# Designs tried in a protein design run: peptides against a protein of PDB entry 6DSZ. Part 190

Target 1, 361 residues: chain A of PDB entry 6DSZ
Amino acid sequence: NYVVTAQKPTAVNGCVTGHFTSAEDLNLLIAKNTRLEIYVVTAEGLRPVKEVGMYGKIAVMELFRPKGESKDLLFILTAKYNACILEYKQSGESIDIITRAHGNVQDRIGRPSETGIIGIIDPECRMIGLRLYDGLFKVIPLDRDNKELKAFNIRLEELHVIDVKFLYGCQAPTICFVYQDPQGRHVKTYEVSLREKEFNKGPWKQENVEAEASMVIAVPEPFGGAIIIGQESITYHNGDKYLAIAPPIIKQSTIVCHNRVDPNGSRYLLGDMEGRLFMLLLEKEEQMDGTVTLKDLRVELLGETSIAECLTYLDNGVVFVGSRLGDSQLVKLNVDSNEQGSYVVAMETFTNLGPIVDMCV

## One batch from the design tools (peptide; made by RFdiffusion4, then SolubleMPNN)

Design b2_p20_2_s2 (from b2_p20_2, 8 letters changed)
Fold by OpenDDE base, seed 5:
Structure b2_p20_2_s2 (fold): chain B 361 residues (1-361), chain A 20 residues (1-20)
Amino acid sequence: as target 1 above (361 residues)
Amino acid sequence: VLEELLKLANAPSKPVYVNL
């Protein structure tokens, strides 16, 4: 009698922070394969609110707040291309997760991208963008009255997209992406026309970035633009300003995840393949006209954690380290370093029991 | 159709208060 105790998945493959349960609640949402765990962040810790089983591995999980919504909605895409928009609804003690919209966004024709599924949401909630297949960018228009998520494809000339984000502060939805061609890696921008269902020329491009440029971070206003993270360098570009740093400390291990700390995009957490946690700082310069410009970029080593698959800043210097390979952690960022020069203290560790091999016997 | 995407795993997760 093998009691296959179907253990719950413990490996984290995504995490996001926002206001999902209410406008006032700070939530941590954790994706563990097919399971979504919803917590409220409290002064006493993480309070579990709901666990939701999904029909398939969660591939994308993003919170977004359409205009006139009081709280965030949750976009989920599964590895089987089932898309949904979820709403949290509480009525007294009854907790329901309502599907506002759903659809299958799978194409009959297309090469699935080797770098996996990318899902992004326009900061103004005009659309969802999906890189599912090489040479295609899928758009899901966000319409409140539409219960069926309908998508269309725009042909992307750049076949090998490495990462893509929507930019902030753009009149039209604008993507920024790193792509690879035979000449190396490059950054390009496109405006996305919902009306014409095509790309227009974006505001800027940067040819011949670092060969290992792997991530795009969209920077909110007042800075705008994007950060491009490579193996050896971190670059900022917004069309008018370019800045690059090459701190030797980041060369030791590849940065694999990031999370914005400040709403204004002045600080970002970075995690590498060795479990090192960094702070990326955008140093501001205030001009005499009251404009804020980027003065410099700085990277500081905070300490070591479990190898992060995802990072999310909660509040009060508390960070959730979602790990796929190791134990997930809640860590505290301190102002002062310990005797070892670390600013990181583990508060809680969540044991990862490894991959649940669903042995279908 | 909506019931077909969300299996309520009704296992009451014991509130694990993680002291922050």
Scores: peptide ipSAE 0.014, ipTM 0.447, DockQ to the pose 0.235
Fold by OpenDDE base, seed 3:
Structure b2_p20_2_s2 (fold): chain B 361 residues (1-361), chain A 20 residues (1-20)
Amino acid sequence: as target 1 above (361 residues)
Amino acid sequence: VLEELLKLANAPSKPVYVNL
């Protein structure tokens, strides 16, 4: 019996940062195909805690903290539509990953969307939203005592959703999405009624956005609203305020990933298809009534990294660059640029040995 | 400007990468 020690996957297809192991620990979670790697972020670097084999390729991986939980829970959806909510539990040296809830969310009917699986969580943890199939939005209600993830579908009139997020600060769970029709790309919002299992009219819409608008970023309070990233433009909209920038530097390569740096949504990392790392800044304006509004958007080139599939800001200017095509990296952001004008220094590189070709022999 | 960009965004109980 040759136990071919199957080479562990090295290509990163997702990463998240949060407090999964404890309320106090900062964790980096890395998805590598069917494998989940859990690290604690320490003053000395990344400490590996646990590796978990999943029943399939991880397609969605999101941390969330339901009301009354002291630490984050992990939502995972696999490419075979197996959903689970995981909890980290430690008892002395014994580490266990507990399945709090699970379910299969596959439909018997529907066209799998060309842009792949999108999974999102309501910021208030009322539901999980899934765009799996064209013309359907799947909702998983979140309930503390529910061990079985039950889902229902809401019909989307918009067949070609490009990206979707839940908005912050909404009384009802509200999605914001970019969709394409024969007239171009548009942004729309819907409220999601759990009771009626339908969409209600959302607070705003924006027709005829940039033709290559590809990403939605939900912005936390106090700003609220969303950022829409295109090939040529970055736009903000919250229903009351609209602002657009078209920095020439982003036109050179498509932005493919983002990560929020600040909890208040003042800064975002952006990664493009050339491995350029940007900072998107939301400049605030404080009104006389104490309201905070967006004054301006700014994009700054920080430097170059491996081509990011995912980005996550850790702490102290350290960023994890998860790469599928190249080596993943820990990089340091510096206040001062180097001689090449880069603010990015590689701290550690994680060799990507490429796709595990499952040679079914 | 960039100095403001590198302020600690997360509030862990201990600074991260202090020794790096």
Scores: peptide ipSAE 0.020, ipTM 0.583, DockQ to the pose 0.051
Fold by OpenDDE base, seed 2:
Structure b2_p20_2_s2 (fold): chain B 361 residues (1-361), chain A 20 residues (1-20)
Amino acid sequence: as target 1 above (361 residues)
Amino acid sequence: VLEELLKLANAPSKPVYVNL
């Protein structure tokens, strides 16, 4: 009797950093298919706190802090469209993951989007947005007292959305998205009316962006706006300021993930399909009136890692590289390069045993 | 330049010095 101990999934398909266990703890949360791993980031490394089995493959995992919460809540959406909001609760040695709210957000009719599930949270925690199906944007209003996640759809005229984010600093919840039509790729914004359950015209648009524009990064205040990442270019737009760079080094491989380093959005980690790790820098210019504007964008190659599916900056130059195709890593960013010119040093490697091919024996 | 790149971005209220 070979007890095939079902190997726990090792491939990482998502990671987030925040304050989930307490207001003071820095956490790393790792999604491995149906498994959620919760760590506390410590001086001695990653301390495992809890593992949680989910009722399906985790497709979206986002931390958010509603007004008046002392710590972050966790939004999870599964590939089977089960949504939940989770809270960490500790009482002495007893650790519980509480479901604050749940729901199924599957539609009876809709074409699942080819680019997969996108889930985003408004920075002011007014709503969750979901791109699940072509031509639909699903909204989950966030209400503290509601245990049932209710959603509604808004029709999206743009059928082929590549990526979407909520913008920062907007009076109404505002999405920014890259979409494709027969004329190419474009960026558009919409305000989301919860009252009328419709889109209003957003603050700006940019037609005819780079043909391979694939990612939207929402930039916090004071800069605001968005970064659009393509194959050959990185562009910033906030309605008033436009800036584009085309560093030759990014042409070699497609940027596939990003993570914000600074709370003010001055720095981002970028990972490409070859496992190269970059720093994107937003250079500020302080105006005489005290306004902060974007002066320039820079990209610096830091080094090589495992091919990142997701990146999270922890602290003290430590980065978690979540890999689906290779081993996940903790890496240290250094001020000085090594003998190979790399600023990246692997601290710890987490073996990926690959996809459990269901060998139906 | 790189020193600015590695400035502690998230100052947790308690320094999480990952001195691995």
Scores: peptide ipSAE 0.020, ipTM 0.559, DockQ to the pose 0.079
Fold by OpenDDE base, seed 1:
Structure b2_p20_2_s2 (fold): chain B 361 residues (1-361), chain A 20 residues (1-20)
Amino acid sequence: as target 1 above (361 residues)
Amino acid sequence: VLEELLKLANAPSKPVYVNL
């Protein structure tokens, strides 16, 4: 009996950091196709805690902390539209992953979006938003007592959404999205009414952004607003303030992933299709009234890594580079450059054995 | 200045990867 030990997936398709195992533990969560790996980040490195098998390829993986939870919960959506909310529970040495809620959010009617599944969570944990199909925005209201994830659709007039996020600091849940129409790419905002199950007019819009605008980053307070990343430009908008930069260095390769370094949204890691790692900096200006406004945007090249599918800043300048195409890495960001002028040093490399062809024999 | 690039807004309560 050859136990063909099914080779574990090694290609990373998502990663997130937060406090999933406890309020005090810093965790790295890694999605590898149908597997979720959970690590504790320690002074000695990554400690493996649990592996979880999912009933499908992980398409969305997001940590969130509802009001009155001591630790983060995990939202997962699979490529087959199975949604769940997971909780980590430890009782002595016994470790359980509890399903708090689950549901299937597939629609019978709809064109699956060509840019794939987008899942987002409102920063105030009022709802989950899903862009699954063209012309539809799915909403899952978050309720503590809801064991069944119920969703409803809101019709989007904008059929070709490129990326979408929830904004911070909004009285109502507010989405910001890049969309394409025959006139080009644009940014728009909508408020999401849970009561009326409709969109209301959002606080701002920006027509005719860069033609290749591909990513939205929601910026926390005190800045608020969003960053829009294109091929040639990075723009900030919050309704009142607009800033744009076009650093020549970003034209060389498309930025494909980002991760927030600082909780206040002052710094972001950016990864491109060549494996270049950048820092995006939001320079602050403190006003006489104590308000903080964005003064400028700056991009700095840090160095090179494996081509990131996802990035997550851990702590102490350590970054996890999740790669689908190459080896995943733990890298250290240094204050001083090495002999090659790089601020990035590989600490650990995780061999990617390539796509597991599930040959169902 | 690269020091600003790596200056954590929140000082880690505990250093990570010190022994690696």
Scores: peptide ipSAE 0.020, ipTM 0.590, DockQ to the pose 0.078

Design b2_p20_2_s3 (from b2_p20_2, 7 letters changed)
Fold by OpenDDE base, seed 4:
Structure b2_p20_2_s3 (fold): chain B 361 residues (1-361), chain A 20 residues (1-20)
Amino acid sequence: as target 1 above (361 residues)
Amino acid sequence: VLEELLRAANAPSKPVNVNL
């Protein structure tokens, strides 16, 4: 009886930070294929709390806090389209992960998108949006009071969506997405009507963006709008203001992940395919009426890390670098550079043993 | 089946079957 202790997955394919275990605890949640690891972020580092086996590869993992919840809930979607909403519950020493909701969101018809599964949550927790198939946007309403709300599909005219996010500060849930057509890549917005189960015209669009525009970042208030990241350019648009930069340094390698540092969206971490870590800075201008507008965008090279699949800012300049191809890291961002001009110091490294070749023997 | 996602939010929480 060779108990081949199946080596636990070590490659990180997602990470998220929030308040999952309690309202006060800062958590790091790490997706490693079918495994969810839950940590508490402490002054001493990461304290492991729980590991959870999922019924499939985690494709989406997002924390959200509906109205009336004291702590964040966790939305998970697997690569086999099993969706769940999880709650952490502790009673003394007993720790339970509770399934608040579950279901399979697979459609009988539709072409799975080549850009993979995208799952997003409205910042006001009105809905979850899923891009699973070309030409479809699935909506999961999150309204507790309406027990009759069912998930539904809205047809997208744009068949090739590259990335999509919900915008902040919108009266109705509003998506912003990059899509490709025969003429190139474009940015468009739609309002999502829960009542009519349709898209309405969004507040803005931007046709003919950079050909390699690949990422949408929704910017919180007071700026609002979105950042579009390409191969050569970073652009901001909020319907009223447009700003673009083309820093030569980002052209060297494709930016593949991002994470917001500040709650107000003034700074973002960017990771590229070479493991370079950048800070994107949004410079504010205060108007005479007290409104805050974007003055400029700036990109600064911070240093080098493992190639990030995902990034999450924790606290106090500590960043978790989730890597699929290399070792995951905890890194410290410093105010001052070292002798090599790096602002990044590795604090801890988590060995990646590579993909579990499921040799199902 | 998607009814189960929203109804389950109000249903008694099922433990995630952690297959250890």
Scores: peptide ipSAE 0.012, ipTM 0.372, DockQ to the pose 0.024
Fold by OpenDDE base, seed 3:
Structure b2_p20_2_s3 (fold): chain B 361 residues (1-361), chain A 20 residues (1-20)
Amino acid sequence: as target 1 above (361 residues)
Amino acid sequence: VLEELLRAANAPSKPVNVNL
């Protein structure tokens, strides 16, 4: 019996940063197919804490902190529609990953969406939203005492959702999404009623956005609203303020991932298909009444990295570049550019050995 | 150099004043 020690997956398909091991620890969590790697971010670099095998390919991985939790919980959805909420628990030297809740969210009927599985969490932790199938939005209510993840579907009239997020600062859970119809791509919002299990009219919509609008970024307060990223344009909308930019530099390659740098949503990392790393900056304007509004959007090229599948800002200008196609990296963002005009320095490289071909022998 | 840079990671995230 040759125990072929199956080579561990090295291709990164997701990464998140938060406080999973404790309230004080900064963690990097990396999804590599069926494996979850948990690191503590330290002065010396990434300290491995735990590696967890999942019962399927990780399709969604999000940290969230429900009211009354001291540290983040981890939501995972697998490609086989197994959902779980995980908690890190340490007792002395013993480290356990506790399943707080689980469930299977597969529907018997539905067309799997071409843009794949999307999973999002309400910033106030009222619900999880899932776009798994065309014309359906699945809601998992978050209840502190619920060990079994129960879900329901809301019919979505928009059959071709490109991306969706929950907005910040909304009295009711509110989604913002890009969808495509025969007339083009559009942005719409819906309030999600847990009580009635239906959509209510959202605060705003934007018809006829850029034809290649592909990503929604929910912006925290004080700005609120959303950023819509296309091939040629980046737009902001919050119901009251609209702003669009079309920096020529983003036309060269499609932006494929993003990550928020500042808690207030003033800066975002953007990665494109050529491995270019950008900073998106939200310039604030303080009004006489003390309200903060968006003055402008700016995009700056920082440098080049491996082609990012996912990005996560750690701290102190350190970024993890999770790559599926190439080597993952820890990179440092510098204030000053090098002689080539790059603000990016590679600190560590994590070799990607490619897809584990499950050789069914 | 890495040691000095990441020592600040345990402090509440001082925004890297990347004066961009």
Scores: peptide ipSAE 0.019, ipTM 0.517, DockQ to the pose 0.028
Fold by OpenDDE base, seed 5:
Structure b2_p20_2_s3 (fold): chain B 361 residues (1-361), chain A 20 residues (1-20)
Amino acid sequence: as target 1 above (361 residues)
Amino acid sequence: VLEELLRAANAPSKPVNVNL
């Protein structure tokens, strides 16, 4: 009897960094199909804490900290529309993952979006937003007393949403999204009224962005606004300021993932389809009144890694490169380049054994 | 119940020693 030890999934389809195990611990959470791996980031490396089997492929994995929580909670949505909010609880050596809330958010009517599931959390933790179906935006209100994830839909006039994020620093929860219509791709904003269960007009829009604009990055204060990443251009807009760059180096391969390095949104990691790692820098200008404005955008090539499905900055210049197609890596960003002009050094490589076809027997 | 969907796979992953 060959006990085919079911090989653990090795392909990474999501990663997130935050404070899940405690307020003080820095965690790396890795999604590998149906499996969640939880690590503590230490000076000695990644310490494994717990592995969790999920019922179904993890489609969304986001950390968030509601007001009055000491540590982050974890939102997970599966490809079968099972949603949960998880808490880490430790009592001595006993480690429990507690379900704070759960629910199935599948609709009986709707066309599943061809661009897949998008899940986002309001930075002020007022709601979760889900783009599951064309022409619908699902809202999950975040209430402390809510053990059941009650959701409602708002109709989107824009049927082909490419990417969506919640903006920072908004009085009401505000989404910013790239959408496609017959005239091209555009960026629009909507305020989300939880009370009226409708969209209100957002603070700004940008019509006729680059035809291949594919990602929205919400920028924290003091800058605010959003970055829109295309094939040839990177643009910033906050309602008052517009800035665009078209560095020739990004045209060579499509940027497919990003991660914020600085809490203030001054730097972002970008990964492309060739495994090139970039730093996007937001250069600040301090005004005489003490306000901070965006002066310029700059892109720097850091080096080459495995093709990232997801990136997350850990600490001290260490980056986790989550790869679906290749080996995942821990890499160090150096201040000085090597002889080849690379600022990236591989610290550790995690062998990807390829897609485990989970034969659901 | 989502609790039934969370199977603790108790197999310790190998620690990854990375000097951060």
Scores: peptide ipSAE 0.005, ipTM 0.349, DockQ to the pose 0.326
Fold by OpenDDE base, seed 2:
Structure b2_p20_2_s3 (fold): chain B 361 residues (1-361), chain A 20 residues (1-20)
Amino acid sequence: as target 1 above (361 residues)
Amino acid sequence: VLEELLRAANAPSKPVNVNL
């Protein structure tokens, strides 16, 4: 009788960093299928704190801090549309993961989107947005004062949404998304009215972006706006300013993930399908009136890693590379290149045993 | 508050009957 000890999943399908265990702790949270791993980032490395079994494959994992919370809460959505908001609570040596909220957000009617589940949180924590089905945008209000606010769907005219984010610095919650129609790919914005439960016209749009535009990055203030990443180009737009670059180096392999390094949105890590790690830099120009504008965009090749499914900058130039296809890594970014011209040094490698093929015997 | 918000999210969204 071989007791096949069910191997714990090792393939990473999501990662996030923030202050989940306390206001002071820097955490790394790793999604491995149905497993959530919680670490504290220390000078000595990753300290494991807790593992949590989820009732389904994690599809969305986002940290957010509602007004008046001292630490981040965790939003999780599973592939079976089970949503929860989790809080970490420690009482002496007792560690509890509290479910602050839970629910199933599945609709009875709708075509599941081919690009999968997208979940986003408004930077001001006014709402969660979910693209689960074609032609629908689900809103979960996060208002503390109005207990009567229920999740609702808004009809989305754009049936083929590629990626969507909430923008920063908007009076009303505003989404920015890449969509495809018969004419190509486009970028559009909508304001979300909680009161009227509808979309209003957003501040800007960009028709006919690059045909392979695949990702939206919402840029914090002072820049605001969004970065659109394609196969051949990286573009910035904020309604007033447009800037595009087409660095030949990104054409070699598709960018598949990103992570913000600086809180002000001056730097982003980019990972491609070949495991190349890039830094995207936003160069600022200070105007005479004290306004900050984007002067230029620059991309630099840092080095090679495992093929990233997700990236997260931790601290002190340390990056977690979450890999689904290869081994996950902790890597160090250095100011000076090594003998091979790489700015990336592997610090730790986490063996990926691959997908558990349920061999039905 | 958040528990009530997500319990409210479990309320089946009334199908917007788009009578096409």
Scores: peptide ipSAE 0.000, ipTM 0.335, DockQ to the pose 0.013

